# Ledger of designs, part 99: peptides against a protein of PDB entry 6B4J

Target 1, 315 residues: chain A of PDB entry 6B4J
Amino acid sequence: DITMQWYQQLQDASMQCVLTFEGLTNSKDSQAKKIKMDLQKAATIPVSQISTIAGSKLKEIFDKIHSLLSGKPVQSGGRSVSVTLNPQGLDFVQYKLAEKFVKQGEEEVASHHEAAFPIAVVASGIWELHPRVGDLILAHLHKKCPYSVPFYPTFKEGMALEDYQRMLGYQVKDSKVEQQDNFLKRMSGMIRLYAAIIQLRWPYGNRQEIHPHGLNHGWRWLAQILNMEPLSDVTATLLFDFLEVCGNALMKQYQVQFWKMLILIKEDYFPRIEAITSSGQMGSFIRLKQFLEKCLQHKDIPVPKGFLTSSFWRS

## One batch from the design tools (peptide; made by RFdiffusion4, then SolubleMPNN)

Design b1_p18_4_s2 (from b1_p18_4, 7 letters changed)
Fold by OpenDDE base, seed 2:
Structure b1_p18_4_s2 (fold): chain B 315 residues (1-315), chain A 18 residues (1-18)
Amino acid sequence: as target 1 above (315 residues)
Amino acid sequence: MKEFEEKLNSLKVEEEPL
């Protein structure tokens, strides 16, 4: 399976990255520990500062992240910080930055769906300039949300139930599995972030360059989801999240082909979702139904709430 | 399954936009 090979390659690259900076991570030296902490803050704090408030502020954040990744000194916590302070500094920063972008999907976007767009446009623009950060974003995303690949992890003989639950994307703490609503909320946030990344370009970059992970991956994701047996509650939830965020962009890009896909979803795939939906899971199912029916009736997919307008970039 | 895969394969936009 080409998709599973791609998944594995990204996981292997992520693992190799961790091994590469292990010297920095495991150092007992006080100066190395200080550098590690400073680099981690420099990588993650700017991402946490991403907001829908002003385009000018978003540009400042982007420029700071790009400067850090370019080996330039940046101000963080009142100190000058550079990846050149340690030989493993760049690899560590790339990994922690990518991890933080996915974490913002999992936490911020999960709670505030409109936050997907400012986070995604920064992530896309950084990915364009720093491809390794993009691969690490995918690796972190795929590990936390296997449905973003997509694949459904299988239980293997001798596997602990908790490890299987973690592979499915659940958080397990003190032998307690995460509640289904919280799980779906986190998965939704990550899928919404992904759906935003694949359609957005940094407006101050080279627009002549091809998107490093564009809408073609969105089409592929939909096609792969539709070729899989639906999972109860999960498929209806994430399919809605994906289509709400990137459906307008896919419609504009693929036109008639997109509408054929949407009809196929409604007529052939939706009944399969219905067949596995229990009475207690009707919420996600009904939401997807209403969305599909509305889009097909109006022959339009609305621009998602929080989509960055020209007025945002002038602020 | 095959028909759905065939429908989806017919929907496989060749990765290259014409």
Scores: peptide ipSAE 0.045, ipTM 0.657, DockQ to the pose 0.104
Fold by OpenDDE base, seed 5:
Structure b1_p18_4_s2 (fold): chain B 315 residues (1-315), chain A 18 residues (1-18)
Amino acid sequence: as target 1 above (315 residues)
Amino acid sequence: MKEFEEKLNSLKVEEEPL
């Protein structure tokens, strides 16, 4: 399967990155530990500062992240920090930055869906300038949310139940699996972030270049989901999240072909979702149904709430 | 399944809207 080969290639690249900076991460030296902590803060704090407040602040954050990745010194925690402080510094920062973007999907976007757009536009712009950060974003995203590939992990003979639950994207702590609502909330946040990344370009970059991971991947994601048997509650939830965030962009890009896709979802895929939906899971199914029925009736998909306007970039 | 794959394959994502 080409999709599974792509998944594995990204996981292998992420693993090789971890091995490259292992000397920095496992060092017992006090200076190396200090450098590691400073680099980790320099990579992650700017991402946590991303907000919907002002375009000027978003530009400052972007410029700081780009400067750090370019080997320039940046101010972090009252100190000058550079990736040149250690030979593994760049690889470590790229990995931790990518991890932090996905974590903002999992935590911030999961709680505040509108936060997807400012996070995604920074991530997209950094990916355009630093392709390795983009590959690492995908690797972290796919590991936490296999539905972003998409694939559904299968239970293998001799596998521990907890390991299977973790492969499905569940958090397992002290032999307790997270509740289904919390799981779906985190998966929703990550899918919404991904759906925002594939449609957004950094406005101060070279917009004439091809998006490094554009809407063609959104089309591919939908096609792959539709070629798979639906999962109970998961498929209806994440398909809604994806279409709510990037459906307008896909409609504009693919026009009639995208409407054919939506008709196919309604006519051929919905009965398959319904057949596996229990009475307690009807909420996710009904929400998706109502969204698609409205879109097909109005022949329009609304611009998602939180989409960045020209006025945001002038603020 | 085959008809659905055929419908999806007939949804040629021509990258460029003609």
Scores: peptide ipSAE 0.041, ipTM 0.687, DockQ to the pose 0.129
Fold by OpenDDE base, seed 1:
Structure b1_p18_4_s2 (fold): chain B 315 residues (1-315), chain A 18 residues (1-18)
Amino acid sequence: as target 1 above (315 residues)
Amino acid sequence: MKEFEEKLNSLKVEEEPL
């Protein structure tokens, strides 16, 4: 399976990245520990500062992240920090930056869906300039949310139940599995972030270049989901999240072909979701159904709430 | 299943817009 090969390649690249900076992470030296902490803060704090408030502030954040990845010194916590402070500094920063973008999907976007857009446009712009950060974003995303690939992890003989639950994307702490609503909330945040990344371009970059991971991956994601057996509650939830965030962009890009796909979802895929949905889980399916039927009725998919306008970039 | 896959295959966006 080409998709599973791609998943594995990204996981292997992420693992190799961890090995490349192991000397920095495992160092007992006080200076190396200080450098590690300074680099981690320099990589992650700017991402946490991303907001919907002003385009000018978003540009400042982008410029800081790009400067750091370019080997330039940046101010972080009142200190000058550079990836050149350690031979493994760049690899470490790329990994931690990518991890932080995915974590913003898992936490911030999960709670505030509109936050997907400013985070995604920075992530897309950084990915365009730093492809390795993009691959690491995918690796982190896929590991936390296998449904973003998409695939459904299978239970293997001899696997512990907790390890299988973690593979499915559940948090397991002290032998307690995460509640379904919290799980779905985190998965939704990550899918919404992904759906925003694939459609957004950094407005101050070279827009003549092809998007490094564009809407063609959105089409592929939908096609792959539709070729899979639905999971109860999960498939209906994430399909809604995806279509709400990037459905307008996919409609504009693929036009009639995308409408044919939406008809196929309604006619052929909804019965399959309904057949595996219990009465207690019908809420997610009803929400998806109502959204898609409304889009088909109006012959339009609305621009998602929080989509970045020209006025945002002038602020 | 087969009919659904056939329908999806007919939806493959040709790289060139028809």
Scores: peptide ipSAE 0.046, ipTM 0.647, DockQ to the pose 0.121
Fold by OpenDDE base, seed 3:
Structure b1_p18_4_s2 (fold): chain B 315 residues (1-315), chain A 18 residues (1-18)
Amino acid sequence: as target 1 above (315 residues)
Amino acid sequence: MKEFEEKLNSLKVEEEPL
């Protein structure tokens, strides 16, 4: 399977990245530990500062991240920090930055869906300038949310149940699996972030270039989801999240072909989702159904709440 | 599955955008 090969290649590249900076991460040296912490803060704090407040502030955050990745010194925690402070500094920063973007999907976007757009536009713009950060974003995303690939992890003979639960994207702590609502909330945040990344371009970059991971991946994701058997609650939840965030963009890009896909979802895929949905899980399916039926009725998919307007970039 | 794939193909909804 080409998709599984791609998944594995990204995981392998991510693992190789970790091995590359192992000397920095495992160092007992006090100076190396200090550098590691300074680099980690420099990579992650700017991402945590991303907000829906002002385009100017978002630009400052972007410029800071880009400067750090470009080997320039940046101010972090009252210190001058550069990836040049350690030979493994760049690899470490790229990895931690990518991890932090996905974590903002998992945490911030999961709680505040509108936060997807400012995070995603920075991530997209950084990916355009730093492709390795993009690959690492995918690797982190795929590991935490296999449904972003998409694939549904299968239980293998001899696998521990907890390991299977982790492969499905559940958090397992002290032999307790995460509650389904919390799991779906985190998965929703990551899918919403992904759906925002694939449609957004950094407005101050060279927008004439092809998007490094554009809407064609959104089409592919939908096609792959539709070719898979639905999972109870998961498929309905994530399909809604994806369509709510990027449906308008996909409609504009693919027009009639996208409407055919939506009709197919309604006519052929909804019965399959409904057949596996328990009465207690109908909420996610009903939400998807109502959204899609409304879109088909109005012949329009609304611009998602939190979409960045021209007024945002002037603020 | 086969019927759904056939319908996807009939609608010209491929894994790659046309």
Scores: peptide ipSAE 0.043, ipTM 0.639, DockQ to the pose 0.147

Design b1_p18_4_s3 (from b1_p18_4, 7 letters changed)
Fold by OpenDDE base, seed 2:
Order: C-alpha cells, then sequence, then structure tokens
Structure b1_p18_4_s3 (fold): chain B 315 residues (1-315), chain A 18 residues (1-18)
C-alpha cells in the first residue's frame, strides 16, 4: 500500500528527528536546558499568536518564524534566541514548530473553525520555504489523526486496548478514554486545518512555485476515503469538515470531475454511511446530507466562513 | 465500551478498487 508506505516514511523521519536532537532534550547542562526552553518558546509562541485580526500581524509572525528557521536571531521573551545556540537547535525548532501547528488544529481550530485559515496560510508559507517543517507537520498530523492519511488503525494481537485507542487518535488519561464528542471535535479541527493548508498559498511568497502539498493531496484524500468502509460518526463528520473547508477550492480546480465525485458521494457512498449511522449519531449524518443536497441543488460550494480576503491582507 | 467495540468492528477496510 503506497499510502501506508508514505505514512511510515513520515513517521520514521519524525522519529529520526527526535533522535537527532536527543542530546539537547536530554541534556542535564543548565545552559542547554535554558537554550532548549528559549528555542521551544521561540518556535511555539508565534504560532499561538496567529489570529484573524490583521494581515499585517500575520506577516510579522511569519517573518519571525522564517527568521528563526533561517538561523537569524529573534526576540523571544525579552531575549535574543537563535537556532545556532546549539547544534541540534534547528532540528528541535522544526519539530516543535510542526507539532505546534498541528496542536493549533487540535485545539484552536477545533473550537473556532475560522482559525484554520490564518494558521494554514502561515503553515503553507513556512512549508514552501522549509520542506522539512512540512514533512514534520504531516507526521504529527497523521499520528494524532490517522484519518488525515487516511487509514484506520487495526487492532494487533497482544495490543493493550488503551494503546489501540491512542492509535485511533483518542486521548487516554488515567485509564479513561476521551469522550466521543471531544475526540471528534479534535479530529475535526485537524482535518479542517489540513483542508485549509492544501489550498492556501502565502501571498508574499513566489506564487510561480508549485504548492508543496496542494489540492492534488485533497483529491487523493477524498478518493481514499471513498474507497474505505465508512466509520460510524467519524466518516460523516470528517467528510463534512473537509468538504466545507476545501470543497470550493476543489470545485474550482477539478470542475466536472469534482461534481462527478460529489454525485458519487451522494448516491453511492452516503447510503453506506446511513447504514452504519445509529439514531444517536444522526447529527453528523444530517449535516453532511444537508450540505451535499444544498451543494448539488445550487451547483455551487460556498467559500468557507473565515476564508482570508483581500481586505484581511490590507489590515 | 460497547459503542467503542462497535466502532472498532466498523474498521474492516475492504479495499475495493473504485
Amino acid sequence: as target 1 above (315 residues)
Amino acid sequence: LDEFIEYLNSLEVEEEPL
């Protein structure tokens, strides 16, 4: 399976990255610990400052992240911080930055769907300049949300139930599994972020370059989802999230092919979702139904709420 | 637990080619 090979390659690269900066992370030296904390803050704080308020502020955040990744000193917490302060500094920052982007999907986008777009445009722009950050974003995303690959993790003989639950993307703390609503909320946030990344380009970059992980991956994702048996509640939820965020972009890019796929979803795949949907899970099912019916009736997919306009970039 | 088991049972991926 080519998809599983790709998944595994990204996970291996992520694990190798962790091993590469282990000297920094496990150091008992006081100076190394200080550098680690300063680098971690410098990598993660700018991402947490991403907002829908002003394009100018978003540009400042982007420039700060790019400067840090380029080995330039940046101001963080009243200190000058650079990845050159430690040989493993760059690898550590790339890993922590990528992790933070995915965490913003899991937390911020999960609670505020519109936040996907400003986070995604920064992530896309950074990925264009720093491909390794992009690979690490995918690795973190795939590990937390296997449905972003997509694949469904299988139970293996001798596996603990908690470990299997974690593989499925559930949080398990103190032998208690996360509630389904919270799980789906986090998965939704990550899928929405991914759907935004694949369509957005940083407007101050070289627009002549190919998107490093563009809409073709969105098309692949849909094709793969449709080739899989639906999961109760999960498939209806995430398919809606994906189409709501990137359906307009896919429609514009793939035109007639997109509409053929949407019809296939409505006529062939949707009944399969219905067959596995319990009465308690009708909310996600009905939402997907209404979305598909509306889009097919109007022959249009709306631009998603929170999509960054020209007015945002002038603010 | 039953809902989770039911969810787990729904994970049979038969790769039928489109």
Scores: peptide ipSAE 0.029, ipTM 0.483, DockQ to the pose 0.030
Fold by OpenDDE base, seed 3:
Structure b1_p18_4_s3 (fold): chain B 315 residues (1-315), chain A 18 residues (1-18)
Amino acid sequence: as target 1 above (315 residues)
Amino acid sequence: LDEFIEYLNSLEVEEEPL
């Protein structure tokens, strides 16, 4: 399976990255520990500062991240920090930055769906300039949300239930699995972030280049989801999340083909979702239903709430 | 359905991101 090969390649690259900076992470040296912490803060704090407030602030954050990745010194926590402070500094920063973007999907976007867009546009712009960060974003995303690939992890003989639950994206702490609502909330955030990344370009970059991971991947994701058996609650939730965030962009890009796909979802795939939906899962089901019906009735899919406007970039 | 999915997968559109 090509999709599984791609998944595995990204995971292998991510693991190799971790091994590459192991010397920095495992160092007992006080200076190395300090550098590690400074680099980690420099990589992650700017991402946490991303907000919907002003385009100018977003640009400053982007410039800071890009400067750090470019080997330039940046101010972090009142200190000058550079990836050149350690031979493994760049690899470490790329990994931690990518991890942090996915964490913002998992946490911030999960709680505030509109936050997907400013985070995604920075992530997209950084990905254009630093492809390795993009690959690491995918690796982190896929590991936390296999549905972003998409694939459904299978239980293997001899596997511990907790390990299987973790493979499915559940958090398992002290032999307690995460509640379904919290799980879906986190998965939703990550899918929404992904759906935003694939449609957004950094406005201050060279837009003449092809998006490094654009809407074609969104189209592929939909096609793959539709070719899979629906999962109870998961499919209805994530399909809605994806379409709400990138459906307008897909509609504009694929036009008639998008509408054919949407009809297929409503007529052929949605009944399959319905068939596996329990009474306790009707929320996600109804939300998807209403969304599909509204879009088909109006022959339009709305611009998502939080989409970045020209006024945002002038602020 | 499978044919349509294959068709959907074959659609490489030059992406002008929004």
Scores: peptide ipSAE 0.028, ipTM 0.587, DockQ to the pose 0.093; fails the geometry check
Fold by OpenDDE base, seed 1:
Structure b1_p18_4_s3 (fold): chain B 315 residues (1-315), chain A 18 residues (1-18)
Amino acid sequence: as target 1 above (315 residues)
Amino acid sequence: LDEFIEYLNSLEVEEEPL
């Protein structure tokens, strides 16, 4: 399976990255520990500062992240920090930055869906300039949310239940699995972030280049989902999240082909979701139903709430 | 595991044979 090969390649690259900076992470040296912490803060704090408030502030954050990745010194916590402070500094920063973007999907976007867009446009712009960060974003995303690939992890003989639950994307702490609503909320945040990344481009970059991970991956994602058996609650939830965020962009890009896909979803795939939906899971099902029916009736998919406008970039 | 698999499988509504 080409999709599984791609997944594995990204996981292998991520693992190799971790091994590359292991000397920095495992160092007992006080200076190395300080450098590690300074680099980690320099990589992650700017991402946490991303907001929907002003385009000018978003540009400052982008410029800071790009400067750090470019080997330039940046101010972090009142200190000058550079990836050149350690030979493994760049790899470490790229990994931690990518991890933080995905974490913002998992936490911030999960709670505030509109936050997907400013985070995604920065991530997309950084990915364009730093492809390795993009690959690491995918690796982190795929590991936390296999449904973003998409694939459904299978239980293997001899696997512990907790490990299988973690592979499915559940958090397991003290032998307690995460509640389904919290799980779906986190998965939704990550899918929404992904759906935003594939459609957004940094407005101050070279727009003549092809998007490094564009809407063609969104089309692929939909096609792959439709070729899979639906999972109860999960498929209805994430399909809605994906279509709500990037459906308008896909409609604009693929036109008639997109509408054929949407009809196929409504007529052929939706009954399969219905068949596996319990009475307790009707919420996600009804939400998807209403969305599909509304879109087909109006022959339009609305621009998602929080989509970045020209006024945002002038602020 | 069986309960969770059963839970996951219970999320797999048995295809009523058409």
Scores: peptide ipSAE 0.030, ipTM 0.457, DockQ to the pose 0.025
Fold by OpenDDE base, seed 5:
Structure b1_p18_4_s3 (fold): chain B 315 residues (1-315), chain A 18 residues (1-18)
Amino acid sequence: as target 1 above (315 residues)
Amino acid sequence: LDEFIEYLNSLEVEEEPL
């Protein structure tokens, strides 16, 4: 399976990255520990500062992240910090930065769907300049949300139930599995972030270049989902999230082919979702139904709430 | 459905830069 090979390659690259900076992470030396903490803060704090408030602030954050990844010193926590402070500094920063982008999908976007767009445009712009960060974003995303690949992890003989639950993307703490609503909320945030990344380009970069992970991957994702049996509650939720965020962009890009796919979803795939939907899961099902019916009736998919306008970039 | 999915997959391959 080509999709599973791609998934595994990204996971292997991510694991190899972790191994390359183990010297920094496992060091007992006080200076190495200080450098690690400074680099971790320098990589993650700017991402946490991303907001929908002003384009100028977003540019400042982007420039800071790019400067750090370029080996330039940046101010963090009142100190000058550079990836050159340690031989493993760049690998560590790339990994932690990518991890933080996905975490913002899991936490911030999950709670505030409009936050997907400013986070995604920074992530896309950084990915264009630093491809390794993009691969690590995918690796982190796929590990936390296998539905972003997409695939459904299978239970293997001899596997602990908790390990299987974690593979499915559930948080398991103190032998307690996460509630379904919280799980779906986190998965929704990550899918929405991904759907935003694949359609957005950093406006101050070279827009003539091909998107490093563009809308073709959105098309792939939909095709792969349609080739899979629906999963109860999950498929209806994430399909809605994906289409709400990137459906307008896909419609513009693929036109008639997009509408053929949307009809196929409504006529052939949606009944399969219905057949596995319990009375307690009707919320996600009804939301997807209403969205599909409205889009097909109006022959339009609305621009998602929070989409960055020209006025945002002038602020 | 399978034929259409195959068609959709073929469109992706064409858009992947060589």
Scores: peptide ipSAE 0.026, ipTM 0.542, DockQ to the pose 0.071

Design b1_p18_4_s4 (from b1_p18_4, 6 letters changed)
Fold by OpenDDE base, seed 5:
Formats: structure tokens, C-alpha cells, sequence
Structure b1_p18_4_s4 (fold): chain B 315 residues (1-315), chain A 18 residues (1-18)
């Protein structure tokens, strides 16, 4: 399976990255520990500062992240920090930055769907300049949300139930699995972030270049989902999240072909979702139904709430 | 309907738009 090969390649690259900076992470030396903490803060704090408030502030954050990845010194926690402070500094920062972008999908976007757009446009712009950060974003995303690949992890003989639950993306703490609503909320945030990344370009970059992971991956994601049997509650939830965020962009890009795909979703795939939907899971199903029916009736998919306008970039 | 379902089940959605 080509999709599973791609998944495994990204996981292997992520694992190799971890091995490369293991000396920095496992060091008992006080100076190495200090450098590690400073680099981790320099990589992650700017991402936490991303907001919907002003385009000028978003540019400052982008420039800071790009400067750090370019080997330039940046101010973090009142100190000058550079990836050159340690031979493994760049690999560590790239990994932690990518991890933090996905974590903002899992936490911030999960609670505030509109936050997907400012996070995604920074992530896309950084990916364009630093492809390895993009690959690591995918690796982190795929590991936390296998539905972003997409694939459905299977239980294997001899596997612990907790390990299977973790492979499905559930949090398991003290032998307690996460509640379904919290799980779906986190998965929704990550899918919404991904759906935003694939459509957005950093406006101050070379927008004439091909997007490093563009809308063609949105089409591929939909195609792969439709070629899989639906999962109860999960498929209806994440398909809605994806279409709400990037449906307008896919409609504009693929036009009639995209409408054919939406008709296929309504007429063929939707009955399959219905057949596996319990009475207690009707909320996600009904929401997807109403969205598809409205889009097909109006022959339009609305621009998502929180989409960055020209006025945002002038603020 | 059954032929349409069989045709739809045979129609793998292409991962690239044609």
C-alpha cells in the first residue's frame, strides 16, 4: 500500500531525527541541559503566541521562527539563543517546532476552530522554506491522528488493548482510556489544522512556487477516505471537519470534479456511514448531512469562519 | 440500483483528479 509506505517513511525519518539529537536530550551535563531548554523554548513559545489578532504580529512570529531555523540568534526568555549552540541544535529545534504545530492543532484548534488559519499559514510558510519541518509536521500529525494519513490501525494478535487504543489516537492514562468526545475533539483540531495547511500560502513568500503539500493532498485524502469502510462516529466527524475547512478551496481548485466527489459522498458513502451510526452518534452524522445537503442545494461551499482576509494582513 | 452500487463499489476514487 503506497499510503502505508508513505506513512512509514515519515515515521522512520522522524525516528532518525530523534536518534540524531539523542546526545542533546540524554546529556547529564548542566550546560547541555540549559541549551536544550533554551532551544525548546525558542522553538515552541513563538508558536504559542500565534493568534487571530493582527497580521503584523503573525509576521513577527514567522520571522523569529525562520531566523532560528536559519542559524541566526533569536531572543528567548531574555537570552540570545541559536541552533549553533550545539551540533544537534538544528535537528532538535526542527523536531520540537513540528511537534508544537501539531500540538496547537490538538489543543488550540480543538477548542477554537478559527485558530487553524493563523497557525496553518505560519506552518505552511515555514514548510516552504524548511521542508524537513514539514515532513516532521506530517510525522507528528500521522502518529497522533492516523486518520490524517488516512488509515485505520488494526488490532494485532498479542497486542495490549492500551497500545491499540494509543495507535488509534486515544490518550490512555493510568489504564483509563480517553472519553470519545475528548478524543474526537482532539482529532477534529488536528484534521482542521491539516485542512488549513494544504490550502494556505505565506503571503510574504514566493507564492509563484508550488505549495510543498498543497490541495492535491486534500483530494488524495478524500479519495482514500472514500475507498475505506467508514468508522462509527469518527468518519462523519472528521469528514465534516475537513470539508468545512477546505471544501471551499477544493471547490475553487477542482470545480466540477469536486462536485462529482461531493455527490458520490452523498449518494454512495453517506448511506454506509448511516448504516454504522448508532442513535447516540447521530449528532455528527446529522451535522455532516446538513452540511452536504446545503452545499449541494446552493452549489456553493462557504468560506470557513476564521479565514484570513486582506484586512488581517494590513493590521 | 444494484448495478449502480456495484459500479460505485468498483469505482475506486482516483487519488489524483483526472
Amino acid sequence: as target 1 above (315 residues)
Amino acid sequence: LKEFEEKLNSLKVEEEPL
Scores: peptide ipSAE 0.081, ipTM 0.632, DockQ to the pose 0.083
Fold by OpenDDE base, seed 2:
Structure b1_p18_4_s4 (fold): chain B 315 residues (1-315), chain A 18 residues (1-18)
Amino acid sequence: as target 1 above (315 residues)
Amino acid sequence: LKEFEEKLNSLKVEEEPL
């Protein structure tokens, strides 16, 4: 399976990255510990500052992240910080930055869906300039949300139930599995972030360059989902989240072909979702139904709420 | 209609738009 090979390659690359900076991570030296903390803050704080408030502020954040990744000194916590302070500094920063982008999907976008767009446009622009950060974003995303690949993890003989639950993307703490609503909320945030990344380009970059992980991956994701058996609640939830965020972009890009896919979703795939939907899971199902019916009736998919306009970039 | 349904049932959605 080509998709599973790609998944594994990204996980292996992520694991190799962790091994590469292990010296920095495990150092007992006080100076190395200080550098690690400073680099971690320099990588993660700017991402936490991403907001829907002003395009000018978003540019400042982007420029700071790019400067850090380019080996330039940046101000963080009142100190000058550079990846050149340690030989493993760049690998560590790339990993922690990518981890933080995915975490913003899991936390911020999960709570505020509109936050997907400013986070995604920065992530896309950084990925264009720093491909390794993009691969690490995918690796973190796929590990936390296997449905972003997509694949459904299977229970293996001798596997602990908790480990299987973690593979499915659930948080398990003190032998307690996460509630289904919280799980779906986190998965939704990550899928929405992904759906935003694949369609957005940094407006101050080279527009002639091909998107490093563009809408073709959105088409692939949909195709793979449709070729899989639906999961109860999960498939209806994430399919809606994906289509709400990137359906307009896919419609514009693929036109008639996308409408054929949307009809296929409604007429063939949707009954398969219905067949596995319990009475307690009707919320996600009904939401997907209403979305598909509205889009097909109007022959339009709305621009998602929070999509970055020209007015945002002038602020 | 039957050919369309058979095509739909056989349609592995291509990973690339045709």
Scores: peptide ipSAE 0.079, ipTM 0.645, DockQ to the pose 0.088; fails the geometry check
Fold by OpenDDE base, seed 3:
Structure b1_p18_4_s4 (fold): chain B 315 residues (1-315), chain A 18 residues (1-18)
Amino acid sequence: as target 1 above (315 residues)
Amino acid sequence: LKEFEEKLNSLKVEEEPL
């Protein structure tokens, strides 16, 4: 399977990246530990500062991240920090930055769906300039949310149940699996972030270039989801999340072809979701139903809440 | 309509837009 090969290649590249900076991460040296912590803060704090407030602030954050990745010194925690402070500094920063973007999907976007857009536009712009960060974003995303690939992890003979649950994206702590609502909330945040990344371009870059991971991956994701058997609660939730965030962009890009896809979702795939939906899972099902019905009735997919306007970039 | 029917009948969505 080409999709599984791609998944595995990204995981392998991510693992190789970890091995590359192992000397920095495992160092007992006090200076190396200090550098590691300074680099980790320099990579992650700017991402945590991303907000929906002002385009100017978002630009400052982007410029800071880009400067760090470009080997320039940046101010972090009152210190001058550079990836040149350690030979493994760049690899470490790229990995931690990518991890942090996905974590913002998992945490911030999961709680505040509108936060997807400012995070995603920075991630997209950084990916355009630093492709390795993009690959690492995918690797982190795929590991935490296999549904972003998409694939559904299968239980293998001899596998521990907890390991299978972790492969499915559940958090398992002290032999307790995460509650389904919390799991879906985190998965929703990551899918929403992904759906935002694939449609957004950094407005201050060379937008004439092809998007490094654009809307064609959105089409592919939908096609792959529709070619798979639906999962109870998961498919209805994530399909809604994806369409709510990028449906308008896909509609504009693919026009009639996207409407054919949406009709296929409503008429063929949605009944298959219904057939596996229990009474306790009706929330996600009803949201997807209402969304599809409204979109088809109005022949329009609304611009998602939190979409960055021209006024945002002038602020 | 025919292409749509063919897509519905194939139960397979193309991974690339047609």
Scores: peptide ipSAE 0.074, ipTM 0.647, DockQ to the pose 0.097
Fold by OpenDDE base, seed 4:
Structure b1_p18_4_s4 (fold): chain B 315 residues (1-315), chain A 18 residues (1-18)
Amino acid sequence: as target 1 above (315 residues)
Amino acid sequence: LKEFEEKLNSLKVEEEPL
């Protein structure tokens, strides 16, 4: 399967990246530890500062991240920090930056869906300039949310139940698995972030270049989901999240083809979701139902809440 | 478009838009 090969290649590249900066991460030297902490803060703090408040602030954050990745010194915690302070500094920063973007999907977007757009436009713009960061974003995303690939991990003989639960994207701490609602909330945040990334371009970049991971991947994701058997609660939740965030963009891009796909979702795939939906899972099912019915009735998918307007970029 | 329609009719969605 080409999709599984792509998944594995990204995971292998991510693992190799971790090995390349192991000297920095495992160093007992006090100066190396200080550099590591400074680089980690320089990579992650700007991402945590992303907000829906002003386009000017978002540009400052982008410029700071790009400067750091370009080997330029940046101010972080009152100190000048550069990836050139250690030979493994760039690999470490790229990895930690990518990890932090996915973590903002998992935490911030999960709680505040509108946060997907400002995070995604920065991630997209950084990915355009730094492809390795994009690959690492995908690797982190796929590992935490296999449904973003999409694939459903299978239990293998001799596997520990906890390891299988982790492969499915559940958090397992002290032999306790995460509650289903918390799991779905985190998965929703990551899918919403992904759906935002594939449609957004950094407005101050070279728009003549092809999007490094554009709407064609959104079409592919939908196609793959529809060609798979639905999972109870998961499929209804994530399909809604994806369509709410990128459905308008897909509609504009693919027009009649998109509507044919949406009809297929409603008439064929939705009954298959219904057949596996328990009475306790009706919330996600009903939400998807109402969304599909409204979109088909109105022949429109609304622009998602939090979509960045021209007025945002002038602020 | 025709190939896309045929695939929709087969309940198999293509990974690439036609």
Scores: peptide ipSAE 0.058, ipTM 0.677, DockQ to the pose 0.108; fails the geometry check

